Peptides against a protein of PDB entry 2AUS. Designs and how they scored, part 159

Target 1, 323 residues: chain A of PDB entry 2AUS
Amino acid sequence: ADIKREVIVKDDKAETNPKWGFPPDKRPIELHIQYGVINLDKPPGPTSHEVVAWIKRILNLEKAGHGGTLDPKVSGVLPVALERATRVVQALLPAGKEYVALMHLHGDVPEDKIRAVMKEFEGEIIQRPPLRSAVKRRLRTRKVYYIEILEIDGRDVLFRVGVEAGTYIRSLIHHIGLALGVGAHMAELRRTRSGPFKEDETLVTLHDLVDYYHFWKEDGIEEYIRKAIQPMEKAVEHLPKIWIKDSAVAAVAHGANLTVPGIVKLNAGIKKGDLVAIMTLKDELVALGKAMMSTQEMIERSKGIAVDVEKVFMPRDWYPKLW

## One batch from the design tools (peptide; made by RFdiffusion4, then SolubleMPNN)

Design b2_p20_7_s2 (from b2_p20_7, 8 letters changed)
Fold by OpenDDE base, seed 3:
Formats: sequence, structure tokens, C-alpha cells
Structure b2_p20_7_s2 (fold): chain B 323 residues (1-323), chain A 20 residues (1-20)
Amino acid sequence: as target 1 above (323 residues)
Amino acid sequence: SAEEEARRRFEELLARARAR
């Protein structure tokens, strides 16, 4: 998620009409909500589904979706995509995650040994998904990007962990406990990151949302609810991007596949089969799709389908039909 | 409960770790 991707310019003369579209920073409040994502601090207790249902009630929404299930007891970063943005959460499923975990050891272990053994769990680990997961219970590899021990207090180990999507922290802690020889369990877990969404100033509670919606509806103050909702484009910041000509936007917004002539600039390192974000020159999300070409093929070829468009987000009328 | 105690302890340790 943190890898800055090089931007390759294919058409350096491409301009955008300032009268077309609605850039993320220029949406009226109602439109901002319709294309919004909340960086929710999920409380411990409720399911992720119950929390989404509460947000829908609080904000008077027809639909919303979350960027990856947190267990009832797990708190922290739950991206909730609103209304027209609801399906942008699919971009967050493959994104890296960070957690803070409390591991409880079932015996006494010297601190030096705890630190040494936990460091060995950085890198590739073998996991079996738990029964409660919709994932087939086959052995699979997962990446642990980093483990940072925050505090050791006797048998309690507080640590930060960055992981590949679908890494089970409970299973990691179980394996660490086995390697320590005493056994361990996950006492507590908080998610501190889901791709581009972090514990920052954009993190809001359900209570904040109640208050901010009240300030808007009763007092006419839009500022708080506007700041509490991120533009849907935030949910694709970690994806490789392809920026397209104004003349290609309406066709893609109608569900046409992106062809090579429509490309203005693109990220380096796109592979065939990658999930990519199709953007306007004003950094508006048009659609998500599957890359049908590599970055190199999109540069070298004059024609062909560059992206198989899977999900359109942009309304059909934001850009004129130029075909 | 043992779960409430684990929660409290997690919040205490997390607060200490954020203050450093």
C-alpha cells in the first residue's frame, strides 16, 4: 500500500475541461456523501454488519458496505463506503492491514527470547484459515511485513503487526506461542490500518457521526460531516492508476472497456490481471477494472483493450459523450 | 469478567505505548 508508483506519461498534451466532472474537493455535501467513505473507529461488541446498519440509520442512507470484516470483539479502522461508493470496498480487500495485538503467554519467557522469536515471524508464514472464515481451510502462505513490540509486561506482549490481506493474527499468535514453548492466545486486537485508511484525524466514531449529522440537519453546519466523510478516491489510493482523456470518460462511465488510445498517463508495474483504478485528469474515480495489458503493453500498443471495466462509479452525465 | 480485565489491560498498555 505504501509503494509510491512511478507515473508514466503517454500523452503530455492532454488537457481537461474544468467545467466537466466533480473533483473530490468540489462536491456539494449531498454528492460528497453519495461518493463517500467513512474511516470508522468500530467499537468492540457489534458485528461489522450491525455497525454498517447503524451508519445507514444515522446518516439516512439506502446502502453502505465495509472494507473488510472485523470480528465483534475487534475494534478500530473499518472503512465504510456509502451509497454510490458502496462497492469501492472491493479495492480494500487485497490491501495490507495493520493491527495492534495483545498476546497473552501461558508461561514465563525471558524478554530477550520473546523479542528474538517474534522477529523470526517477519516474512513468509504458513497459515490455515479458522473455521469461522469463508476461506477454504487449506494451508497457505501469508506475508508478515513487520512486527514491532510496543510493550512487554510479564506474560502480556503488546505488538504492532503489518500483514498481507487475509493473515489471521490469532493464528500468528498461536504459532508464536508454540515457538516460545509455553503457548499463547490473542487476548485483544485492534485494527490500526486498512490500506490507505489509518488511525489519523479522519478516524471517527459512531457518536461523532450522530453529532455531525445533527449539526448539519438541525444547525445547517456542513463542516463536520464533510470532514468525517472521505471521498471514494481515498479508497483507491493504494491501487495502480490509469488516467484517461476527457473523451474516454463518458464511454467508461457507460460501461465500455478502456482502450489504449484513451490513456493519458499510468502507473508503472501494472501486470495483466491487476485490479486498477481508472481516473480522470482531475483525479476522479471513473471505474475499477482488471488490467488486460501490462504497463509496457499499454505504452507500446496503439490499440486494444487495456482494462476490462468491472465496476463503474462515476455518473454517466458528469462528462459529455464525445463519440 | 476475565474478558473485561483483558480489555482494560489492553487499553492501558495501548495508552502507554501511544504516550511514548
Scores: peptide ipSAE 0.278, ipTM 0.877, DockQ to the pose 0.941
Fold by OpenDDE base, seed 5:
Structure b2_p20_7_s2 (fold): chain B 323 residues (1-323), chain A 20 residues (1-20)
Amino acid sequence: as target 1 above (323 residues)
Amino acid sequence: SAEEEARRRFEELLARARAR
């Protein structure tokens, strides 16, 4: 998720009309909500689905979806995409995750051995999904990007871990416990990151949302609810991006595939088959799609389908039809 | 309960780790 992608400019003279679209910072509050994502601090206890249902009730929404299930007992970062942004969660499902975990050891282990063994779990690990997962219980490789031991207190090990999507921390802790020879279990877990969403000033509780919605509806104060909701574009910050001409926006918003002539700039390192975000020159999300070309092919070619458009987010009328 | 104790311990250790 943190891979800074170079931006390659194809058309350095491309301008955008300031009258067209609604940049993420210029949406009226109702429109901001319609294209919003909440960085929710999920409490321990409820399911992720129950929490989404509560948000829908609190904010009087017809539709919402979450960016990746947290187990009932797991707290922390749960991105919840709202209304017209609901489908943006598909960008968050494959995103890297960070957790803080409490591992409880079933025996005494020297601290040096704990540190040495936990470091061996950085990199590729073999996991089997738990029985309760919707995922087929096949052995699979997952990446552990980093393990940072925060504190060791007797048999309690507090650690931060960055992982590939669908890595099971419970299974990781079980395997660490086996490698230590004493066994271990996951005592507590908090998700501290889901792709671009982290523990920061944008993290809000369900109680915050109740209060902020009340301040808006009863007192006319929009500030709090506006800050509590991130623009949907936040949910695609970790994706490779392609920025398009104003003349291409309406066509893509109508579901037309992006062709090479519509590209103004793009991220380096796009491969054929990658999920990409199609953006305006004002950093508005038009659509998600599948790259049909590499970055290099999109640079070198004068024509052809660059992106197969799968999910349109932008309304059809924000930009004029110029075809 | 063992769950409440684990939660308390987690919050305690997390608070210590954030204060460093």
Scores: peptide ipSAE 0.264, ipTM 0.872, DockQ to the pose 0.930
Fold by OpenDDE base, seed 2:
Structure b2_p20_7_s2 (fold): chain B 323 residues (1-323), chain A 20 residues (1-20)
Amino acid sequence: as target 1 above (323 residues)
Amino acid sequence: SAEEEARRRFEELLARARAR
């Protein structure tokens, strides 16, 4: 998520009309909620689906969805997309994750050996999905981006780990325990990051949401609930972006594919087949789609389909139809 | 329970690691 993507400008003279659309920070509170994502601190105990059902009841919502399942016993960062933003979670499923884990060793191991062996698990690892996963139990490779040992207390090892989506920390700890020769199990797990969502000032509890909704509905104070909900555009910060002309926005909002003439600027390093976010010049999310060209092809070509539009988010009336 | 003890240890170790 922290890869700074270069921005290539294709049309430096493109302007945007300030009267059109609703920029993320300028949405009325009701509209902000309709296009919102909560950075929820999921408590240990409930399923991710039960927590989503509670948020829907607390905030009086018809629809919501989560940005990747946490097991019942696992706490921490659970992005919950609201109402019209519900399907933005598809952008979060493939995103990298970070966890803090407590590993309990089944025997005594010197600290130097613990540190040496855990460092060998950085990089590509072979995993088998657990029985409880809906995924076929085929062996698969996963990336461990980093392992940071935070504390060693006898047989208890607290560590931070950055991983590719769908890496099983329980399986990682089991393999570390085997490599140490004594065995190990996962005692506790917390997710500290899911793509662009992390432990920061935007992290809120279920209790916070109850209180903040009450302050809005009973006292007329919208400030707390407004701060507790992030704009849906936050959920696509880690994706490569393509910014489009005002004249192209309404067509894409109607489900038309993005053509090359509609592009104003784009991120470097887009490959054919990548999931991309189509943005306005006001950084509003129009749609998610599949890149049909590379960044280089989108620069060099004068025509053609740049993005196959898979999911529209923007309402059809925010920008005028100019075709 | 063993689970409550593991949670307490996790919270304690996490608090120590955040204070550094």
Scores: peptide ipSAE 0.265, ipTM 0.872, DockQ to the pose 0.901
Fold by OpenDDE base, seed 4:
Structure b2_p20_7_s2 (fold): chain B 323 residues (1-323), chain A 20 residues (1-20)
Amino acid sequence: as target 1 above (323 residues)
Amino acid sequence: SAEEEARRRFEELLARARAR
């Protein structure tokens, strides 16, 4: 999530009309909710689907979706995309995740050996999905980006772990326990990050949402519910971005593919096949799509399809048709 | 329960780790 991407400017003279669109910071509260994502602190107990259903009831919403399932017993960061933003969760599914886990060892192991063995699990690991997963039980490789041991107390090991999407921490702990020779199990798990969403001031509980919705509806105080909901653009911060001309926005909002002439600026390191966010010059999310060119090809070419537009988020009327 | 104890230990160790 924290990859700083260089921005390459193709058109340094491109201006944006301040009268067009709705920048993320300037949306009326109802529109902000329609294009919102909640950084929810999921409680332990309920399923991610039950929690989404509760949010829909609390906020009187027709649609919502989550940025990646947490097991019932797992707490922490669950991004919940609202209404028109519901489909933005697809940007979060492939995103890296961080957890804090409690591993319980089934025997006594010297602390130095625990530290040494856990460090060997940084990098590529082979996992088999658990029996109860909706995923076919095929062996697959996953990346462990880092393991940080926070505390060792006898047989209890508290650690932070950064992982590729769909890494099973329970399986990781099982394999660590085997490598230690004593066995281990996952006692507790909390998700502390899901892509751009982390434990910060934007993290809210279900109780907070009840209270904040009440303050808005009964007291006319929008501030709390506005802060509790992030703009949908937050959910794409980790993606490579392409910024487009005002004249291209309405076409893309109508589902037209992005062509090279529409590009004002773009991130470096886009590869063909990457998921990219198409943005306005006001940092509004227009659409998600598949890159049909590399960054270099988008710079060098004067024409052609740059992005195959898969999902439009922006309404068709926010920008005028200029074609 | 073993689950309640695991939760308690997790919260305790996490609190210690956040205080450092």
Scores: peptide ipSAE 0.329, ipTM 0.899, DockQ to the pose 0.924

Design b2_p20_7_s3 (from b2_p20_7, 7 letters changed)
Fold by OpenDDE base, seed 1:
Structure b2_p20_7_s3 (fold): chain B 323 residues (1-323), chain A 20 residues (1-20)
Amino acid sequence: as target 1 above (323 residues)
Amino acid sequence: SAEEEARRRFEELLARAEAR
């Protein structure tokens, strides 16, 4: 669930100049694409890297990146960040994931036992990364947030599962099968959520992208390609936010760290070390950075570095230099 | 193939779950 974070206002008199910046809803189509993220329905078969390469070819792009690898056989939600937004994927990598999985049992098990055992796998689990993972093959804990059994039909169990980033559903199913005493394997897997991206009206196929690009380039119809691409700000909806004064925007866009006097409003519950999104008062993404203070420290202090700016997205010229 | 059958079963069971 998207935990609605409380918004604490520090400066209720702070105004924004409507002539500065480009709010997500006011970007020309070319600029929208440059700062876009596609909620792609990845087909089964290709690698996530091959799919990104195809999107680059289809949309005539120089750069793109994906919000977390899906295995070749896995379908569903693959956020693909475009051009100047490419680096926003770093916000999606640590985000929670949801899947629908088909587990096939290697023996007959009473339904009540299936339900009871699967419920025991909610919470913290110990996993070893598979051989093919770029992650060091050390045992690690991961959170299973929920398991929802959708269907049980003989030896086939369809279930929804919400998990911490880098939880291996194949390994989860293997351990469930061991706990049931009969063994099990993952027959099919679809990702239904990656942070703020889910199965909704924004989900598009590679075929849709081919058609929508053609409608724009050959027929002059931009509506379809505009709707198929989400603003990069969508990719940070799940992060805690800090909204800054117009006078602070250009400095942060030049790579300066955010200082406490620049803060207008912020989410509650920011901890030191959290990944945060720095936003304008028009909800434009300026940068991603590491919180150097808690929310409470950012409220109580009059000075100091609030955010260590790691990745700038906003162009340097959208807001005037006011220093 | 075993993969095609697994996909068919996935789609069948998903459709059944969405119809409830």
Scores: peptide ipSAE 0.602, ipTM 0.961, DockQ to the pose 0.923
Fold by OpenDDE base, seed 2:
Structure b2_p20_7_s3 (fold): chain B 323 residues (1-323), chain A 20 residues (1-20)
Amino acid sequence: as target 1 above (323 residues)
Amino acid sequence: SAEEEARRRFEELLARAEAR
């Protein structure tokens, strides 16, 4: 998620009109909520779906969606996209995840052996999805990006793990236990990261949301609820971006595909078929789409469809129709 | 319960790791 993507400028003279659009930091509170994502600290106990239903009741919302299911017993980072931003969760589903896990060993193992064996699980692992998964129980490869052992206390091993989306930590711990020769189970699990969302000052509880909504509605204080909700643009920070001319924004907001002449700047390393975020020069999310060209093709070509627009977020009236 | 004990051990070991 922390890959600094180079920005290639195609049109260095492109300006943006300050009267058009609503930059993420300048939305009125109602509009900020309509295009918001909460970095929720999910409590242990409820399902991710129950938590989303509670947020809709607390904040008086019609629609919301979550950025990837946590099991009932699993706590921590659950991005919840609100109202018009609800479909931005599709950008978070394929994103990398981080967890802190407590593994309990079923026998005594020397600490040096624990450390050596756990290091062998960095890289590609073969997993079978659990019975409760909607995913067909086919063997599949998943990446473990890193394992960091935090504490070893007898048979209890606390560790941080970075993984590819849809890696099952319970299955990883089971295989580690088999490799250690004593067996193991997952005692506790917390998600500490989901793509661009992590444990930081933006992490809020359900209780915080109750209080902050009350302060806004009863006391007229919007500051707390404004801070508790991130702009939807946060949910696409990990994606490759394409920034477009003001003259192209309204067409894309109407569902037109992005053509090469509309591009001002773009990230390096876009491949054909990648999910990309189409942005204004004010860093507003216009749409998500599928790249139809590489970064290199978008630079070299003067014409053609650069992005097949799959999902529009921006309202049609924020920018004038210039076509 | 076994679940409450696992949560307690998780919080205890996390606090030790953060104190280093």
Scores: peptide ipSAE 0.607, ipTM 0.961, DockQ to the pose 0.927
Fold by OpenDDE base, seed 3:
Order: sequence, then structure tokens, then C-alpha cells
Structure b2_p20_7_s3 (fold): chain B 323 residues (1-323), chain A 20 residues (1-20)
Amino acid sequence: as target 1 above (323 residues)
Amino acid sequence: SAEEEARRRFEELLARAEAR
């Protein structure tokens, strides 16, 4: 999931005006919230939608959205994008996921056989989406990046699993149980990662958010609520990036497509059709868009549409119009 | 409940794994 992407510089003389924009670390608290993403520890019980509604009430927000549904019973990492950042969650939908799962076996199996069979499920697997999913119930391949067995205790198997987006852990466990010959079910599931969001010091509960909002509004202490909210740029860390000239920022912020002359630097390995993040030279997210060229085409060409801009995030006034 | 027991068991085994 953490593909370190090479950065190719196209214009080594491009400078940025320090007076323009609001870098992620320089946003006033209200602006930070407007362009924020919470790494929420979703409790077991509520739906992802109910949790988003609670966050909106707690933080007095008009709009929020989550970075991929967790079932009611599933806990853990739920990125919740706030206000102006709400649509950044689209960057998290294709991102890899990690879970810790408790599998319960329906019979006794030797530990060596459990380990051997579970290792065979690393790589490409065939899945059919469950009935409850909005996804068409056709067979599809998914990647299991890794399986790490944490504990085996009788019929209970605790394991960590890294998976491609839209891999169903319940279906994986069902197939493992079939391969073991005894059957199995998913007893518990926690999501430990969603792209760049993981279990770390940025993970916060609903209770933390209540307290931190109170400290800000009643006590004038901004520190806690500031730390509890990540800048929206965090939600695009895993995407290929294109950094643009200051002179191109306002045009893109007005919804213009990114043209090749606006590019200062870009990640290697961009393909036509990839979701890309358009960034300022201060690492501010301007927009998400679809690459219309490869990295190589963006280097070699002097003109043309590099990115079809799908969603603007940056306000239109952060950078001056220079056209 | 069976769900509460599964959660307890998950937390117990996770704590064992994190203690290694």
C-alpha cells in the first residue's frame, strides 16, 4: 500500500509565493476543520452513517462523509472527511485495507494445517460479493497482500490481513473454513487500516471528539481538536501526485482541467485513467482528477490536457488569477 | 450474548498477540 513513488521534476526553477494559499500546518482552527479528516475509531454497534451523523452533531458541522463503510458490528479505522473536504473520501475507496479478524472454526484442525492453508490464501482470490452489498454479485478476483496469524487458540484464529479494496473478509474466512474441511465463520472484525489512515496516535473516539470540542468551545483550548483532525491532504498521500505552478492553481480551483505547461513535478508511474491528486508546491490539495496522459507523456509533451479535473477542494481565492 | 463473548475473545487474543 505504501508505494514510494519517484518524483520527476519538470521545472526545477518554479518557485511558490509564501503569501498565497494555506498550507496544511498553517490553517486557522476553523479552516483546519473545514478541510479536515478524522481518523475515527468506529465503535461496534452503530452504522457508519450514524457515526457520521454523530460527528456532525458533536462538531456542529453541516456536512461530512466516510472513507468506506464498516458494518455495524465492525470497529476500527473509519476516515470521516469534514465540510469542504467531504468528497476527499473518494480517494480512499480504491485504497488497500487492513483488518484484524477472529475466525472461529467449526471443528478441530492441527495448527500446522491452519498455518499452511491460510498461507495459500495470500495472492489472488476469487470472491462473490455478499447479498447486502450494493455491488453486482459476479465473481471477481481480489488481492490478499498478506495474512499474518497472530494467535491460534483451539478453534479460534486471530489474524491480520492486508487486502485490496472491496475484499470481503467474511467471504475469505468462509473459503478458508472450506479449505480446512471443517468450515469457519467470522466471529469478530476490526479495520486497522484504510489507505494512509491506520491505528496510530491520530486515531480518536467519539468520546474524545466530545471532550476536545468542549475544550475548544468552553475553555478556549484548540490543541486537542486540532490534533484530532488531520488535514484533507492526508487522505491523498497514497495517490500519485502532480504539483503545479502558482499560476495554474487558480484556474484548477475554478474547475479548469490541468494542462501540461502547469506541471512543475509529478510522480512516476501515472497511467492514463489513474486517479491523481493535483497539489500546490506547498503540498496543498487543489483537486482530484483523472489522468489523461501517462507520466512519460506529461514530461515529453509541451501542451494538452494532463488531468481531467473531477473534484475541486481548494477555495478559488487562495491563489490569485494569473490568466 | 454470543456477540459479546466473541468480542471478549477477540480482545483477549489481541492482547496476547500485542504482549509478544
Scores: peptide ipSAE 0.606, ipTM 0.961, DockQ to the pose 0.930
Fold by OpenDDE base, seed 4:
Parts: structure tokens; sequence; C-alpha cells
Structure b2_p20_7_s3 (fold): chain B 323 residues (1-323), chain A 20 residues (1-20)
């Protein structure tokens, strides 16, 4: 969600040493790839796992992971986290998604009725996961953030939909069809957004990656492959953030929990149990962790564990040990 | 609960579709 989170400053005098770390824009190309995420335009046909395996082959990588499965027939935005960044996908799994869908109606319905009924599906809806889902088949609530009808041509309805993670568009279309009284099915689906990743200048194809890797390896031109790979920090833009002192970075990079004295600034609205990104003052991702305090508790308390560190990303040597 | 309200809304939408 494009929710601008307020930033609360606890220590306005905290400075950062420019010689320490590697800011997202200042990584050597090899290091940029090791801490990268591709905003892939997944083609229709292959599974998300096949596409990840192709990227690993194209870019000569040992490991990669995707930011949420697209069905074989579904195209569009598939974030693929590379190498050391592979586990950043855990930040993208719970992120909101946007799709463009083509719904085919099984009968004729007046346009005004289509528009009125689809508007009623904005907000909280009941969903049952499909049989093919790894998710336990139970009724659950999901948020539909918005429905934007793009075009209505007889029985074909093209629409944009913003949804909570794990909302099934096929099930939504089925329920819309029932509410219209004629039935409906999903004809086409494209994912246009996965959290901070969208259809923009960063969206690349598998063909682009082949060409850009060739230009780097054979011609020595790194510019294209550098632009085709986003820093791992992009994959956490939607999370609440906590920025820490330079003196705390090496400890967290060694797997120590973040304590309250290490906090320089933080986002408003952190709740206990939230997934948070621990950042340096240079906006480098140190770790992901579970908030053990609210934002308010992190402001009011002088001591205690603020974040239980679950996954470290930053190497131990980027910042000196100051303890 | 939000689930009970969403269920009620869905059941109301279905009932309106069946009454047509």
Amino acid sequence: as target 1 above (323 residues)
Amino acid sequence: SAEEEARRRFEELLARAEAR
C-alpha cells in the first residue's frame, strides 16, 4: 500500500560515517546482483518456479526466490530476489497485490447493474481458497481495496483490482457472477503490482535479462544489467522501518536483537508483532524482524528489546564492531 | 466480527441474485 508512514526522530544528532556500508546506489555490480531483486514481467505459460530457474541460469546464480506465485497462465509483475537477497521475498508475500482481470459473464447484464454490483465487492469479502492452494481450505476474510472498471463490452468486463495478499481473483469473479445472477468466469489475469513492484521502467522480460547479461559479460557494459536489478531495499519499501545508529549495525548484522538505545528514527504505527525492516542511516537493509514493542513503547522506553531479529541480510564486515 | 459482516453482505448479495 502507498501509505506514507510518518517518521519519528528519536536522535536528531545521530550521524553516519560515509566510509561504512554500501548504500543501495553505490554497490559494485557483483554486490548489487548479490543483494538484488528483479521486477520480472512473467510470461504466460511457465510456472513461477520455472521462471526463477531460468533467471538463475541466465544470470549464473546459485539461488533465487519469487515474491508470490503467479499461476502458469497469469502474466505480469513477479519480483525475483537474488542470491543473498533471496529471503527478502518474505516481505513481499504479505504485500498487497493489483491485477487487471478480464471477466466473462455467462449472460447479458445491463452495464449499470454490472457497475453497481462490482462496487459492492469493495471492502471485506469472504473467500474460500481453491483446492490447488497450499493454504488450508477455510472461509476467511480478505480486503478488496478498490475495483476500477476499465471497459465493458457486452459480456466482457475488464477491470483493475487492488487486493490483500492471498485474495483469489478467480473466486472474486465467480462471486461477482453469482451476484449478477448470470454467473461468470476469469478469462484473463495479469498482475500489475506486488507491493512496491509495479509496471514501470524497472519491469523487465526474460529476453531483456539475456541481452543485458550478454552486454555485461561479452561487451563489458554493466549499465543495462545494473538498471534491470533493483536493490533489495526496494522489496521492503512498504514495511515499517526502524533506522539504527552506526554503532548498532554490526551487532544486528551478527544476529543480536535490536535494543531501544540503538534506534535513531522509526515509522509511526508499528504494533507489537509487526514485520519491520531494520535500516542503517544510509537506507541499507540490515535485517528483518518482529517488533517486540509498539512505536509508542519504542519512544517512551529507555531500554529493552525493540525488535526480535529473524533474518539478517547485511554482511558482518560492512560496519565495524563498536562494542 | 469482520468475517461475520462480510458473510452477511455476501449472503445478502446472493439472496438478491436468487430472487431475480
Scores: peptide ipSAE 0.017, ipTM 0.497, DockQ to the pose 0.024

